# Designs tried in a protein design run: peptides against a protein of PDB entry 7MKK. Part 61

Target 1, 71 residues: chain A of PDB entry 7MKK
Amino acid sequence: SMKEKVKAKLVEIRKFVPFIRRVRIDFQDTLSKVQGHRLDALVNLLDREDVSMSSLNKIEVIIDKLRTRFN

## One batch from the design tools (peptide; made by RFdiffusion4, then SolubleMPNN)

Design b2_p22_7_s4 (from b2_p22_7, 9 letters changed)
Fold by OpenDDE base, seed 3:
Structure b2_p22_7_s4 (fold): chain B 71 residues (1-71), chain A 22 residues (1-22)
Amino acid sequence: as target 1 above (71 residues)
Amino acid sequence: SEKKRVEEMLDELLELLDNLEV
């Protein structure tokens, strides 16, 4: 079901939460205040259980961008 | 709605990252 697919993707995405937190801190001087605040919000979002598939797909793109830029 | 607010936040973050000068 779609619900199970969402749950599975959320579990996989959550594996990157430590990475997102690390980027937020290690590159705090490079990031703008608003970028930092949005990354904080992203981490908080991933603590929730009610994230949609569309949101999770966007989050994957965000993580890929972060991995490319901040390795 | 909550969903709309989340989507807007993510869209904004994507835009912000696209404009990031590394």
Scores: peptide ipSAE 0.556, ipTM 0.877, DockQ to the pose 0.878
Fold by OpenDDE base, seed 2:
Structure b2_p22_7_s4 (fold): chain B 71 residues (1-71), chain A 22 residues (1-22)
Amino acid sequence: as target 1 above (71 residues)
Amino acid sequence: SEKKRVEEMLDELLELLDNLEV
């Protein structure tokens, strides 16, 4: 079901939370204040259980961009 | 809606990252 797929994707994306936190801290001086705030918001969002599939897809793109630039 | 706000936040983050000079 779609619900099961959402839950599975959320579990996989949550594995990158430590990476996102590391980016936030390791590059704190190179990130703008707004960028830092948005990364904090992203981490907080991933603590929720009601994230949509569309949002999760966007988050995957974001993580890919972070990996390209920071790892 | 909250869903819309979340989507907008994510879109903004994508744009910010696209413009990041590292």
Scores: peptide ipSAE 0.555, ipTM 0.877, DockQ to the pose 0.868
Fold by OpenDDE base, seed 1:
Structure b2_p22_7_s4 (fold): chain B 71 residues (1-71), chain A 22 residues (1-22)
Amino acid sequence: as target 1 above (71 residues)
Amino acid sequence: SEKKRVEEMLDELLELLDNLEV
């Protein structure tokens, strides 16, 4: 079901939460205040269980961009 | 809606990352 797919995708995306937190801290001086705030919001969002598949797909793109730029 | 707010936040973050010099 779509519900099961969402939960599975969320589990996979959550594996990158430590990486997002590391980016937030390691590059705090490079990131603007708003960029840092949005990364914090992203981490907080991933604590929720009601995230849509469309949002999770966008988050995956964001993580890929972060991985490309930061490691 | 919450969904729309989340999507807008994610879109903004994508734009902000595109403008990152790193």
Scores: peptide ipSAE 0.558, ipTM 0.878, DockQ to the pose 0.878
Fold by OpenDDE base, seed 4:
Structure b2_p22_7_s4 (fold): chain B 71 residues (1-71), chain A 22 residues (1-22)
Amino acid sequence: as target 1 above (71 residues)
Amino acid sequence: SEKKRVEEMLDELLELLDNLEV
């Protein structure tokens, strides 16, 4: 079902939460205040279970961009 | 709606990252 697919995708995306938190801390001086705030919001969002597949796909793109810039 | 607010936040974050100079 779609619900099962969303749950599976969320599990995969959550594997990157420690990485996102690390970027937020290690590059706090490089990031603008608004960028830092948005990263905090992203981490908080991933604690929820009611995230849509559309949102999860966007989050995957965001993570890829973070990985490219911050390793 | 909550869904709309989430999508807007994600779109803004994408734009902010695209404009990041590292």
Scores: peptide ipSAE 0.554, ipTM 0.877, DockQ to the pose 0.888

Design b2_p22_8_s1 (from b2_p22_8, 11 letters changed)
Fold by OpenDDE base, seed 3:
Structure b2_p22_8_s1 (fold): chain B 71 residues (1-71), chain A 22 residues (1-22)
Amino acid sequence: as target 1 above (71 residues)
Amino acid sequence: KKKKEEEENKLLDELLELLDSL
């Protein structure tokens, strides 16, 4: 079901929460204030259980961009 | 619920735009 797919995707995306937190801290001097706040908001969003598949797909793209730039 | 989703999408879109500017 779509619900099961969303849950599975959320579990996979949540594996990157420690990475996002680390980027936020390790590159704090490189990130703008607005970028830092957006990353904090992203982490908070991933703590929720009611995230849509469309949002999760966008988050995956965001994580890929972060990995390319900061990892 | 719809308003929260719209705010969520706005956040993600803005973050994508910011990252594209790096």
Scores: peptide ipSAE 0.485, ipTM 0.856, DockQ to the pose 0.808
Fold by OpenDDE base, seed 2:
Structure b2_p22_8_s1 (fold): chain B 71 residues (1-71), chain A 22 residues (1-22)
Amino acid sequence: as target 1 above (71 residues)
Amino acid sequence: KKKKEEEENKLLDELLELLDSL
């Protein structure tokens, strides 16, 4: 079901939460205040259970961009 | 639900834009 697909993808995306937190901390001095705030908000969003598939797809793109720039 | 989703989408879109501008 779509619900199960969303849950499965959320579980996979959550595996990157520690990475996002590390980016936030390790590059705190190079990130703008706005960028830092948005990363914090992203982490908070991933604590929720009602994230849509469209949002999860966007988050995956964001993580890929972070991985490209921040190793 | 729609407002919450819109806010979520706005957050993600803004973050994507900010990352693309780096």
Scores: peptide ipSAE 0.484, ipTM 0.857, DockQ to the pose 0.862; fails the geometry check
Fold by OpenDDE base, seed 4:
Structure b2_p22_8_s1 (fold): chain B 71 residues (1-71), chain A 22 residues (1-22)
Amino acid sequence: as target 1 above (71 residues)
Amino acid sequence: KKKKEEEENKLLDELLELLDSL
């Protein structure tokens, strides 16, 4: 079901939460206040269980961009 | 709730735009 697919995708995306947290902290001096705030919000969002597949797909793109720039 | 989903999408879209500017 779509619900099961969403849950599986969420589990995979959550594997990157430690990475996002590290980016937020390690690059805090180079990030704008707005960028830092958005990253904090992203981490908080991933603590939720009711995230849509559309949102999870966007988050995956965000993580890829973070990996390219900061990893 | 639809409003929360819209706010979530707005957050993600804004973050995408900010990252594209780096």
Scores: peptide ipSAE 0.485, ipTM 0.856, DockQ to the pose 0.849
Fold by OpenDDE base, seed 1:
Structure b2_p22_8_s1 (fold): chain B 71 residues (1-71), chain A 22 residues (1-22)
Amino acid sequence: as target 1 above (71 residues)
Amino acid sequence: KKKKEEEENKLLDELLELLDSL
């Protein structure tokens, strides 16, 4: 079901929360205040259980961009 | 719920734009 797919995708995406937190801290001096705030908001969003598949797909793209830029 | 989803999408779109500018 779509509900099961969303739950599975959320579990996979949450594996990158520690990475996002590290990017936020390690590059705090090079990130703008807005960029830092948006990363914090992204982490907070991933704590929720009602995230849509559309949002999770966008978050996956964001994580890929972060990995490309910050290793 | 729809408004919440719209704000969520706006957050993600803005973050994508900010990351593209890095």
Scores: peptide ipSAE 0.483, ipTM 0.856, DockQ to the pose 0.854

Design b2_p22_8_s2 (from b2_p22_8, 8 letters changed)
Fold by OpenDDE base, seed 4:
Structure b2_p22_8_s2 (fold): chain B 71 residues (1-71), chain A 22 residues (1-22)
Amino acid sequence: as target 1 above (71 residues)
Amino acid sequence: KEEEEKKIEEELDELLELLDSL
């Protein structure tokens, strides 16, 4: 079901939370205040259980961009 | 709520744009 797919995707995306946290901290001096705030918000969002598949797909793209720039 | 989901996606879109400007 779609619900099961969302749950599975969320589990996979959550594996990158430590990476996002590291980017936020390690590059704090490089990031603007708004960029830092948005990364904090992203981490908090991934603590939720009701994230949509649309949002999860966007988050995957965000993670790919972060990996390209910071790792 | 649909409004909350929309707001979340708008903020994600904004973050994508911010990251493209790095």
Scores: peptide ipSAE 0.577, ipTM 0.884, DockQ to the pose 0.882
Fold by OpenDDE base, seed 1:
Structure b2_p22_8_s2 (fold): chain B 71 residues (1-71), chain A 22 residues (1-22)
Amino acid sequence: as target 1 above (71 residues)
Amino acid sequence: KEEEEKKIEEELDELLELLDSL
């Protein structure tokens, strides 16, 4: 079901929360204030259980961009 | 909540744009 797929994707995306936090800290001087704030907000968003598949797909793209630039 | 979901998606879109500027 879609509900099961959302739950599974959320579990997979949450594995990258430590990475996002690391980017936020390690590159704090490189990131703009707004970029840092948005990364903090993203981490907070991933604490929720009611994130849609649409949002999760966008978050995957965000993580891919972060991985490309920050390893 | 549809409006809340829309706001979340808008913020994610903004973050994508911000990351493209890195």
Scores: peptide ipSAE 0.585, ipTM 0.887, DockQ to the pose 0.921; fails the geometry check
Fold by OpenDDE base, seed 2:
Structure b2_p22_8_s2 (fold): chain B 71 residues (1-71), chain A 22 residues (1-22)
Amino acid sequence: as target 1 above (71 residues)
Amino acid sequence: KEEEEKKIEEELDELLELLDSL
């Protein structure tokens, strides 16, 4: 079901929460204030259970961009 | 729920744009 697919995707995306938190801290001086705020908001979003597949797909792209830029 | 989801999508789009500027 779509519900199960969303749950599975969310579990996979949540594995990157520590990475996102680390980027937020280690590159605080490189990030703009708005970028830092948005990363904090992203981490908070991933605490939720009702994130859509569309959002999760976008978050995956965001993580890929972060991995490219911040190792 | 629809409006909240739309807001989340917009914020994610904004973050993508911000990251493209790095």
Scores: peptide ipSAE 0.583, ipTM 0.886, DockQ to the pose 0.872
Fold by OpenDDE base, seed 5:
Order: structure tokens, then sequence, then C-alpha cells
Structure b2_p22_8_s2 (fold): chain B 71 residues (1-71), chain A 22 residues (1-22)
């Protein structure tokens, strides 16, 4: 079901939370205030269970961009 | 719920744009 797919995707995306937190901390001085705030918000968002597949797909793209830029 | 989801999507879109400018 779609709900099962969302849950599975969320579990996979959550594996990157430590990475996102690390980026936020390691590059705090090079990120703008708004960039830092949005990364904090992203981490908080991933604690939720009601995230849509659309949002999860966007988050995956964000993580890919972060991995490219910040290792 | 719908408005909250819309706000989340907007913030994610903005973050994508911000990351493209890094």
Amino acid sequence: as target 1 above (71 residues)
Amino acid sequence: KEEEEKKIEEELDELLELLDSL
C-alpha cells in the first residue's frame, strides 16, 4: 500500500539524519542563518510520521545535494 | 493538515533553492 511505501521510505531517509546533523554542525560557520535554520527544521520534520511521499522524495534530493557538497 | 503539508513543501522547495546556491 501507499502507506507502507511511505513508512518504508521514511525509515530509509531517517538513516541520513545523523549525516544531516553533522553537516549542520560542521558547516555552521559557512552556512547562512536561513540555511542552518532550514536544516534544523528538516531534522525535526523527519521525527514526524505524517510526512508525505512527495516531501520524502524532495528530502531525498536534498540529501543527495548535501552529500555532493559536504561529503 | 493540508495547509501544514503545503508549508512543509514550500520550505523544502526553498531549501532546495538555497542548496543550489552553495
Scores: peptide ipSAE 0.583, ipTM 0.885, DockQ to the pose 0.915

Design b2_p22_8_s3 (from b2_p22_8, 11 letters changed)
Fold by OpenDDE base, seed 4:
Structure b2_p22_8_s3 (fold): chain B 71 residues (1-71), chain A 22 residues (1-22)
Amino acid sequence: as target 1 above (71 residues)
Amino acid sequence: KEKEEKEVEELLEELLKELDSL
């Protein structure tokens, strides 16, 4: 079901939370306040259980871009 | 709520825009 797919995707995306946290901390001096806040908000968002598949797909793209730029 | 969903969408879109400009 779609619900099961969402749950599975969320589990996979959550594996990158430590990476996002590291980006936020390691590059804090080069990030603007708003950029830092947005990364914090992204981490907090991934603590939720009601994230849509659309959002999860966008988050995956965000993570890919972060990996390209920061790691 | 709808407001919260819109805020999430806005957050993600802004992050995407910023990362594309780096």
Scores: peptide ipSAE 0.641, ipTM 0.903, DockQ to the pose 0.738; fails the geometry check
Fold by OpenDDE base, seed 1:
Structure b2_p22_8_s3 (fold): chain B 71 residues (1-71), chain A 22 residues (1-22)
Amino acid sequence: as target 1 above (71 residues)
Amino acid sequence: KEKEEKEVEELLEELLKELDSL
């Protein structure tokens, strides 16, 4: 079901929360205040259980872009 | 909440735009 797929996707994406936190800290001086705030907000968002599949797909793209730019 | 969902959507779109410009 879609509900099961959402749950599975969320579990997989949450594995990258430590990475997002690391980017936020390691590049704090490079990132703008707004960029830093948005990364914090993204981490907080991933604590929720009601994230849509559409949002999760976008988050996955964001993580891929972060990995490309920040390793 | 619809407003909350829009805020999430805007957050993600802005992050995507910013990362595309890096």
Scores: peptide ipSAE 0.641, ipTM 0.903, DockQ to the pose 0.902
Fold by OpenDDE base, seed 3:
Formats: C-alpha cells, structure tokens, sequence
Structure b2_p22_8_s3 (fold): chain B 71 residues (1-71), chain A 22 residues (1-22)
C-alpha cells in the first residue's frame, strides 16, 4: 500500500539523521543562521510519522545534495 | 494541520533553493 511505501521510505531517510546533525555541527561556522535553523527543522521533521511521500522525495534530494557538498 | 503541512513544504523548497545556489 501507499502507506507502507511511505513508512518504508521514512525508515530509509531516517538513517541519514545522524549525517544531517553532523553537517549542522561540523559546518556551523560556514552555514548562515537561517541555513542552520532549516537543518534543525529538517531533523525535527523526520521525527514525525505523518510526512508525505512528496516531502520524503524532496528530503532525499536534499540529503543527496548535502552529501555532495559536505561529504 | 494544513498550515503545518504548508510550512513543511516551504521549508523543503527553501532548502532545495539554497543548496542549488551553492
């Protein structure tokens, strides 16, 4: 079901929460205040269980871009 | 809930825009 697919995607994306937290800390001096705040908000968002597939797909792209830029 | 959903989408779009501009 779509619900199962969403949950599976969320589980996979949550594996990158430690990475996002690390980016936030390791590059704090190079990030703007707004960028730092947005990364914090992203981590908090991933604690939720009601994230849409559309949002999860966007988050995956964000993580890929972060990996390319910061690791 | 609808407002929160819109805020989430705006957050993600802004992050994408920022990362595309790096």
Amino acid sequence: as target 1 above (71 residues)
Amino acid sequence: KEKEEKEVEELLEELLKELDSL
Scores: peptide ipSAE 0.642, ipTM 0.903, DockQ to the pose 0.765
Fold by OpenDDE base, seed 5:
Formats: structure tokens, C-alpha cells, sequence
Structure b2_p22_8_s3 (fold): chain B 71 residues (1-71), chain A 22 residues (1-22)
């Protein structure tokens, strides 16, 4: 079901939460306040269970871009 | 609920825009 797919995707995306937190901390001095806040908000968002597949797909793209830029 | 969803979408879109500009 779609609900099962969303849950599975969320579990996979959550594996990158430590990475996102690391980016937020390691680059805190080079990020703007708003950029830092947005990364914090992204981490907090991934604690939720009501994230749509559309949002999860966007988050995956964001993570890919972060990995490219910040290792 | 609708406001929260809007805020989430705005957050994600802005992050994407920012990362595209780096």
C-alpha cells in the first residue's frame, strides 16, 4: 500500500538524520542563520510520521545535494 | 494542518533553491 511505501521511505530517509545533524554542526559558522534554522527544521520534520511521499522524495534530493556539497 | 503542510513545502523548496545556488 501507499502507506506502507511512505513508512518504508521514511525509515530509509531517517538513516541520514545523523548526517544532516553533522552538516548543521560542522558548517554552522559558514551557514546563514536561516540556513541553519532550515536544517534544524528538516531534522525535526523527520521525527514526524505524517510526511507525504512527495515531501520525502524532495528530502531525498536535498540529502543528495548535501552529500555532494558537504561530503 | 494546512498551514503546517504549507510550511513544510516552503521549507523544502527553499532548501532546494539554496542548495542549487551553492
Amino acid sequence: as target 1 above (71 residues)
Amino acid sequence: KEKEEKEVEELLEELLKELDSL
Scores: peptide ipSAE 0.641, ipTM 0.903, DockQ to the pose 0.749

Design b2_p22_8_s4 (from b2_p22_8, 11 letters changed)
Fold by OpenDDE base, seed 3:
Structure b2_p22_8_s4 (fold): chain B 71 residues (1-71), chain A 22 residues (1-22)
Amino acid sequence: as target 1 above (71 residues)
Amino acid sequence: KKKKEEEEEKLLDELLELLDSL
């Protein structure tokens, strides 16, 4: 079901929460205040259970960009 | 709920834009 697909995607994306937290801390001096705030908000968003597939797909792109830039 | 979803979408779009400017 679509619900199961969303849950599976969320589980996979949540694996990167520690990475996002590390980026936020390790590159704090490089990140602007607004970028830091947005990363904090992203982590908080991933704590929710009601994230849509469209949002999860966007988050995956964001994580890929972070990985390319910071790791 | 609908408003929260819109705020979520705006957050993600803004973050994408910010990262594209790096």
Scores: peptide ipSAE 0.494, ipTM 0.855, DockQ to the pose 0.835
Fold by OpenDDE base, seed 1:
Structure b2_p22_8_s4 (fold): chain B 71 residues (1-71), chain A 22 residues (1-22)
Amino acid sequence: as target 1 above (71 residues)
Amino acid sequence: KKKKEEEEEKLLDELLELLDSL
């Protein structure tokens, strides 16, 4: 079901929460205040269980961009 | 809530734009 797919996707994406937190801290001096705030908000969003598949797909793109830029 | 979803979408879109500008 779509509900099961969303739950599975959320579990996979949450594996990158520590990475996002590391980017936020390790590059705090490079990131603008707004960029840092948005990363904090992204981490907070991933604490929720009612995130849509559409949002999860966008978050995957965001994580890929972060990985490309910050390793 | 639709408004909550809209704010979530806005957050993600803004973050994508900010990351593209790095």
Scores: peptide ipSAE 0.495, ipTM 0.855, DockQ to the pose 0.900
Fold by OpenDDE base, seed 4:
Structure b2_p22_8_s4 (fold): chain B 71 residues (1-71), chain A 22 residues (1-22)
Amino acid sequence: as target 1 above (71 residues)
Amino acid sequence: KKKKEEEEEKLLDELLELLDSL
């Protein structure tokens, strides 16, 4: 079901939370204040269980961009 | 619900824009 797909996607995305936290801290001096704040908000968003598939797909793109730029 | 979704979408869009500017 779509619900189960969302749950599975969320589980996979959450595996990157430690990475996002690491980027936020390790590159704090490189990031603007706004960028840092948005990364914090992203981590907080991933603590929720009611994230849509659309949002999860965007988050995946964001993570890919982070990986490309910072790793 | 809609407001929450809109705020979430705005957050993600802003993040995408900010990251593209790096």
Scores: peptide ipSAE 0.498, ipTM 0.856, DockQ to the pose 0.841
Fold by OpenDDE base, seed 5:
Structure b2_p22_8_s4 (fold): chain B 71 residues (1-71), chain A 22 residues (1-22)
Amino acid sequence: as target 1 above (71 residues)
Amino acid sequence: KKKKEEEEEKLLDELLELLDSL
């Protein structure tokens, strides 16, 4: 079901939370306040269970961009 | 619910835009 797919995707995306937290900390001095705040908000968002597949797909793109830019 | 979803979408869209500018 779609609900099962969303849950599975969320579980996979959550595997990157430690990475996102690490980026936020390691680059705190180079990120703008707004960039840092938005990364914090992204981590907080991933604690929720009601995230849509559309949002999860966007988050995956964001993570890919972070991986490219910040290793 | 709609407001929360809108704010979530706004957050993600803005973050994508910011990352494209890095």
Scores: peptide ipSAE 0.496, ipTM 0.856, DockQ to the pose 0.863

## One batch from the design tools (peptide; made by RFdiffusion4, then SolubleMPNN)

Design b2_p23_1_s1 (from b2_p23_1, 9 letters changed)
Fold by OpenDDE base, seed 5:
Structure b2_p23_1_s1 (fold): chain B 71 residues (1-71), chain A 23 residues (1-23)
Amino acid sequence: as target 1 above (71 residues)
Amino acid sequence: SDLEELTELLDELMEEEKEEEEK
């Protein structure tokens, strides 16, 4: 079902939460206040259970960008 | 820049979530 697919995607994306948190901390002085806030919001969003597949797909792109920039 | 692009993507995401919450 779509619900199961969303849940599975969310589980996979959540594996990157520690990475996102680490980026936020390690680059706190480099990131703008807005950028830092957005990363915090991203982490908070991933704590939710009602994230859409559309959002999860966007988050995947964001994580790929983070990985490219911050390793 | 890469950071600007990332910020844009994050902004789009946050806007999408805001819209979903308002539905």
Scores: peptide ipSAE 0.287, ipTM 0.730, DockQ to the pose 0.821
Fold by OpenDDE base, seed 1:
Structure b2_p23_1_s1 (fold): chain B 71 residues (1-71), chain A 23 residues (1-23)
Amino acid sequence: as target 1 above (71 residues)
Amino acid sequence: SDLEELTELLDELMEEEKEEEEK
């Protein structure tokens, strides 16, 4: 079901939360305040259970971009 | 909603990263 697909996708994306947190900390001096805020917001969003598949797909793109710019 | 606002923030983040990649 779509519900189960969303849950599975969320579980997979949540594996990157430690990475996002690490980017936020390690590059805090390089990131603008707004970028830091958005990363914090991204982490907070991933704590939610009601994230849509559309949003999860967007988050996956964001994580890919982060992985491109950061290790 | 809070989720909608966060989605907008993510969209902005995506745009910023796109701009950086295009530099």
Scores: peptide ipSAE 0.222, ipTM 0.660, DockQ to the pose 0.078
Fold by OpenDDE base, seed 3:
Structure b2_p23_1_s1 (fold): chain B 71 residues (1-71), chain A 23 residues (1-23)
Amino acid sequence: as target 1 above (71 residues)
Amino acid sequence: SDLEELTELLDELMEEEKEEEEK
């Protein structure tokens, strides 16, 4: 079902929450305040259970870009 | 820059979530 697919995607994306938190902390001086706040918001968003598949797909792209930039 | 592009993507995401929450 779609609900099961969303849940599975959320589980996979949540594996990167520690990475996102580390990027936020390790590069705090490099990131602008706006960028830092957006990363905080991203982490907070991933704590929710009602994130849409569309949003989860966008988050995957964001994580890929973070991984490319920050290892 | 890559960081600017990332920020734009994050902004788009936040706007999408705001729209979804308001529905």
Scores: peptide ipSAE 0.285, ipTM 0.730, DockQ to the pose 0.822
Fold by OpenDDE base, seed 4:
Order: C-alpha cells, then structure tokens, then sequence
Structure b2_p23_1_s1 (fold): chain B 71 residues (1-71), chain A 23 residues (1-23)
C-alpha cells in the first residue's frame, strides 16, 4: 500500500538526519540565515509521521544536492 | 498549513542548490 511505501521511504530518508544536522552546524558561518532556517525546518519535517510521498521524494533530491555540496 | 509552508521552503532550497550546481 501507499501507506507502507511512505513508511519505508521515511525510514530511509531519516538516516540522513544526522548529516543534515551536521551540515547546519559545521557550515553555520557560510550559510545564510534563510538557508539555516530551511535546514532546521527540513529536520523538523522529518520528525513527523504524516509526510507525503511527494514531499519525501523532494527531500531525497535536496539531500542528494546537499551531499554533493557538503562533505 | 505548517506542512505546506515547509514544503514551499524545501522547494526554494532545492532551487537554490540547483543554481549552485549550475555555476
């Protein structure tokens, strides 16, 4: 079911939460205020259980871009 | 909703990262 797929996707995406938190802190001096806010919002969004598959797919793209830009 | 607002912020972040990759 879609519900099961969303749950599985959320588990996989959450594996990157420590990475996102690390980017937010380690690069705080090079990030704009708005970028920092968006990263905080991204982490907070991933704490939720009601995130849609559409949103999770977008988040995956964002994480891939972050992984390319940040180590 | 809060979720819709966060989705919009993520969309903006995605566009910014795309622009940086195109440099």
Amino acid sequence: as target 1 above (71 residues)
Amino acid sequence: SDLEELTELLDELMEEEKEEEEK
Scores: peptide ipSAE 0.219, ipTM 0.659, DockQ to the pose 0.077

Design b2_p23_1_s2 (from b2_p23_1, 8 letters changed)
Fold by OpenDDE base, seed 2:
Structure b2_p23_1_s2 (fold): chain B 71 residues (1-71), chain A 23 residues (1-23)
Amino acid sequence: as target 1 above (71 residues)
Amino acid sequence: SSLEELQKLLDELMEEVEKEEEE
């Protein structure tokens, strides 16, 4: 089912939560308070099970690019 | 710069987060 597909995608994306948290910390001084809050919100969003597959796919692509350029 | 590119990617992520929060 689509619900099962979303859950499977979330499992894969959640593997990058530690990375996202690291970005949040390492770039805290270069981010505004609002930007930092939004990164926290991203982590919280990934705790949900009702995120659309479309958004999850986009998030995954962006995270992959972020991992490549995180430096 | 690498930092500017990183910030751009973060902005893209933030746009998706805001979209889902509105739904």
Scores: peptide ipSAE 0.159, ipTM 0.685, DockQ to the pose 0.337
Fold by OpenDDE base, seed 5:
Structure b2_p23_1_s2 (fold): chain B 71 residues (1-71), chain A 23 residues (1-23)
Amino acid sequence: as target 1 above (71 residues)
Amino acid sequence: SSLEELQKLLDELMEEVEKEEEE
């Protein structure tokens, strides 16, 4: 079902939450308050199960780009 | 990679978050 597909995709993307948190901390001093809050909201979003598959796919692509550039 | 490039990627990611929150 679509519901199960979304859950499976969330499991995959949630593996990157620790990475997202590392980015948040490493660049905390260079992020604006708004950017910091939005990044925290991203982590919270990935804790939900009612996110659309299209959004999850886009998020995954962006995270992959971020992983390539992050050090 | 530059800090600016990382910030742009973060902005793009946050745009998707805001979009999903509005849906």
Scores: peptide ipSAE 0.157, ipTM 0.683, DockQ to the pose 0.324
Fold by OpenDDE base, seed 1:
Structure b2_p23_1_s2 (fold): chain B 71 residues (1-71), chain A 23 residues (1-23)
Amino acid sequence: as target 1 above (71 residues)
Amino acid sequence: SSLEELQKLLDELMEEVEKEEEE
């Protein structure tokens, strides 16, 4: 079901939450308060159970791009 | 949308990463 697919996608994306938090820390002095808040909001978003598959797919693509540039 | 705003932020982060790699 779509519900099960969403759950599976969330499990996979949540594996990158520590990475996102690391980015937040590494760029803490560069990021504005607003930007920092947006990263925090992304982490919080991934804690939700009601995120659409469309949104999750977009987030996954962006995370992959970040992973390519971050070592 | 909120997601669009997050996407813009992440794009900016990507630019910063590229900047750091060049320095």
Scores: peptide ipSAE 0.146, ipTM 0.619, DockQ to the pose 0.065
Fold by OpenDDE base, seed 4:
Structure b2_p23_1_s2 (fold): chain B 71 residues (1-71), chain A 23 residues (1-23)
Amino acid sequence: as target 1 above (71 residues)
Amino acid sequence: SSLEELQKLLDELMEEVEKEEEE
């Protein structure tokens, strides 16, 4: 089912949560308060189960691009 | 710069998060 597919995708994307947290900290001095809050919200979003598959796929692609450029 | 490109990607990521929050 679509629900099962979303659940499986979330398991995979959640593997990047530690990476996202590192980005949040490493770029803290270059981010506005609002931008920092939005990154925190991303981590919180990935804890939810009601995220669309389309959004999860887009998020995964962007995270992959970030990983290629982030130290 | 590479930093500017990274910041652009972060903005794209944040835009997608905001879209989900508005749904």
Scores: peptide ipSAE 0.156, ipTM 0.683, DockQ to the pose 0.347

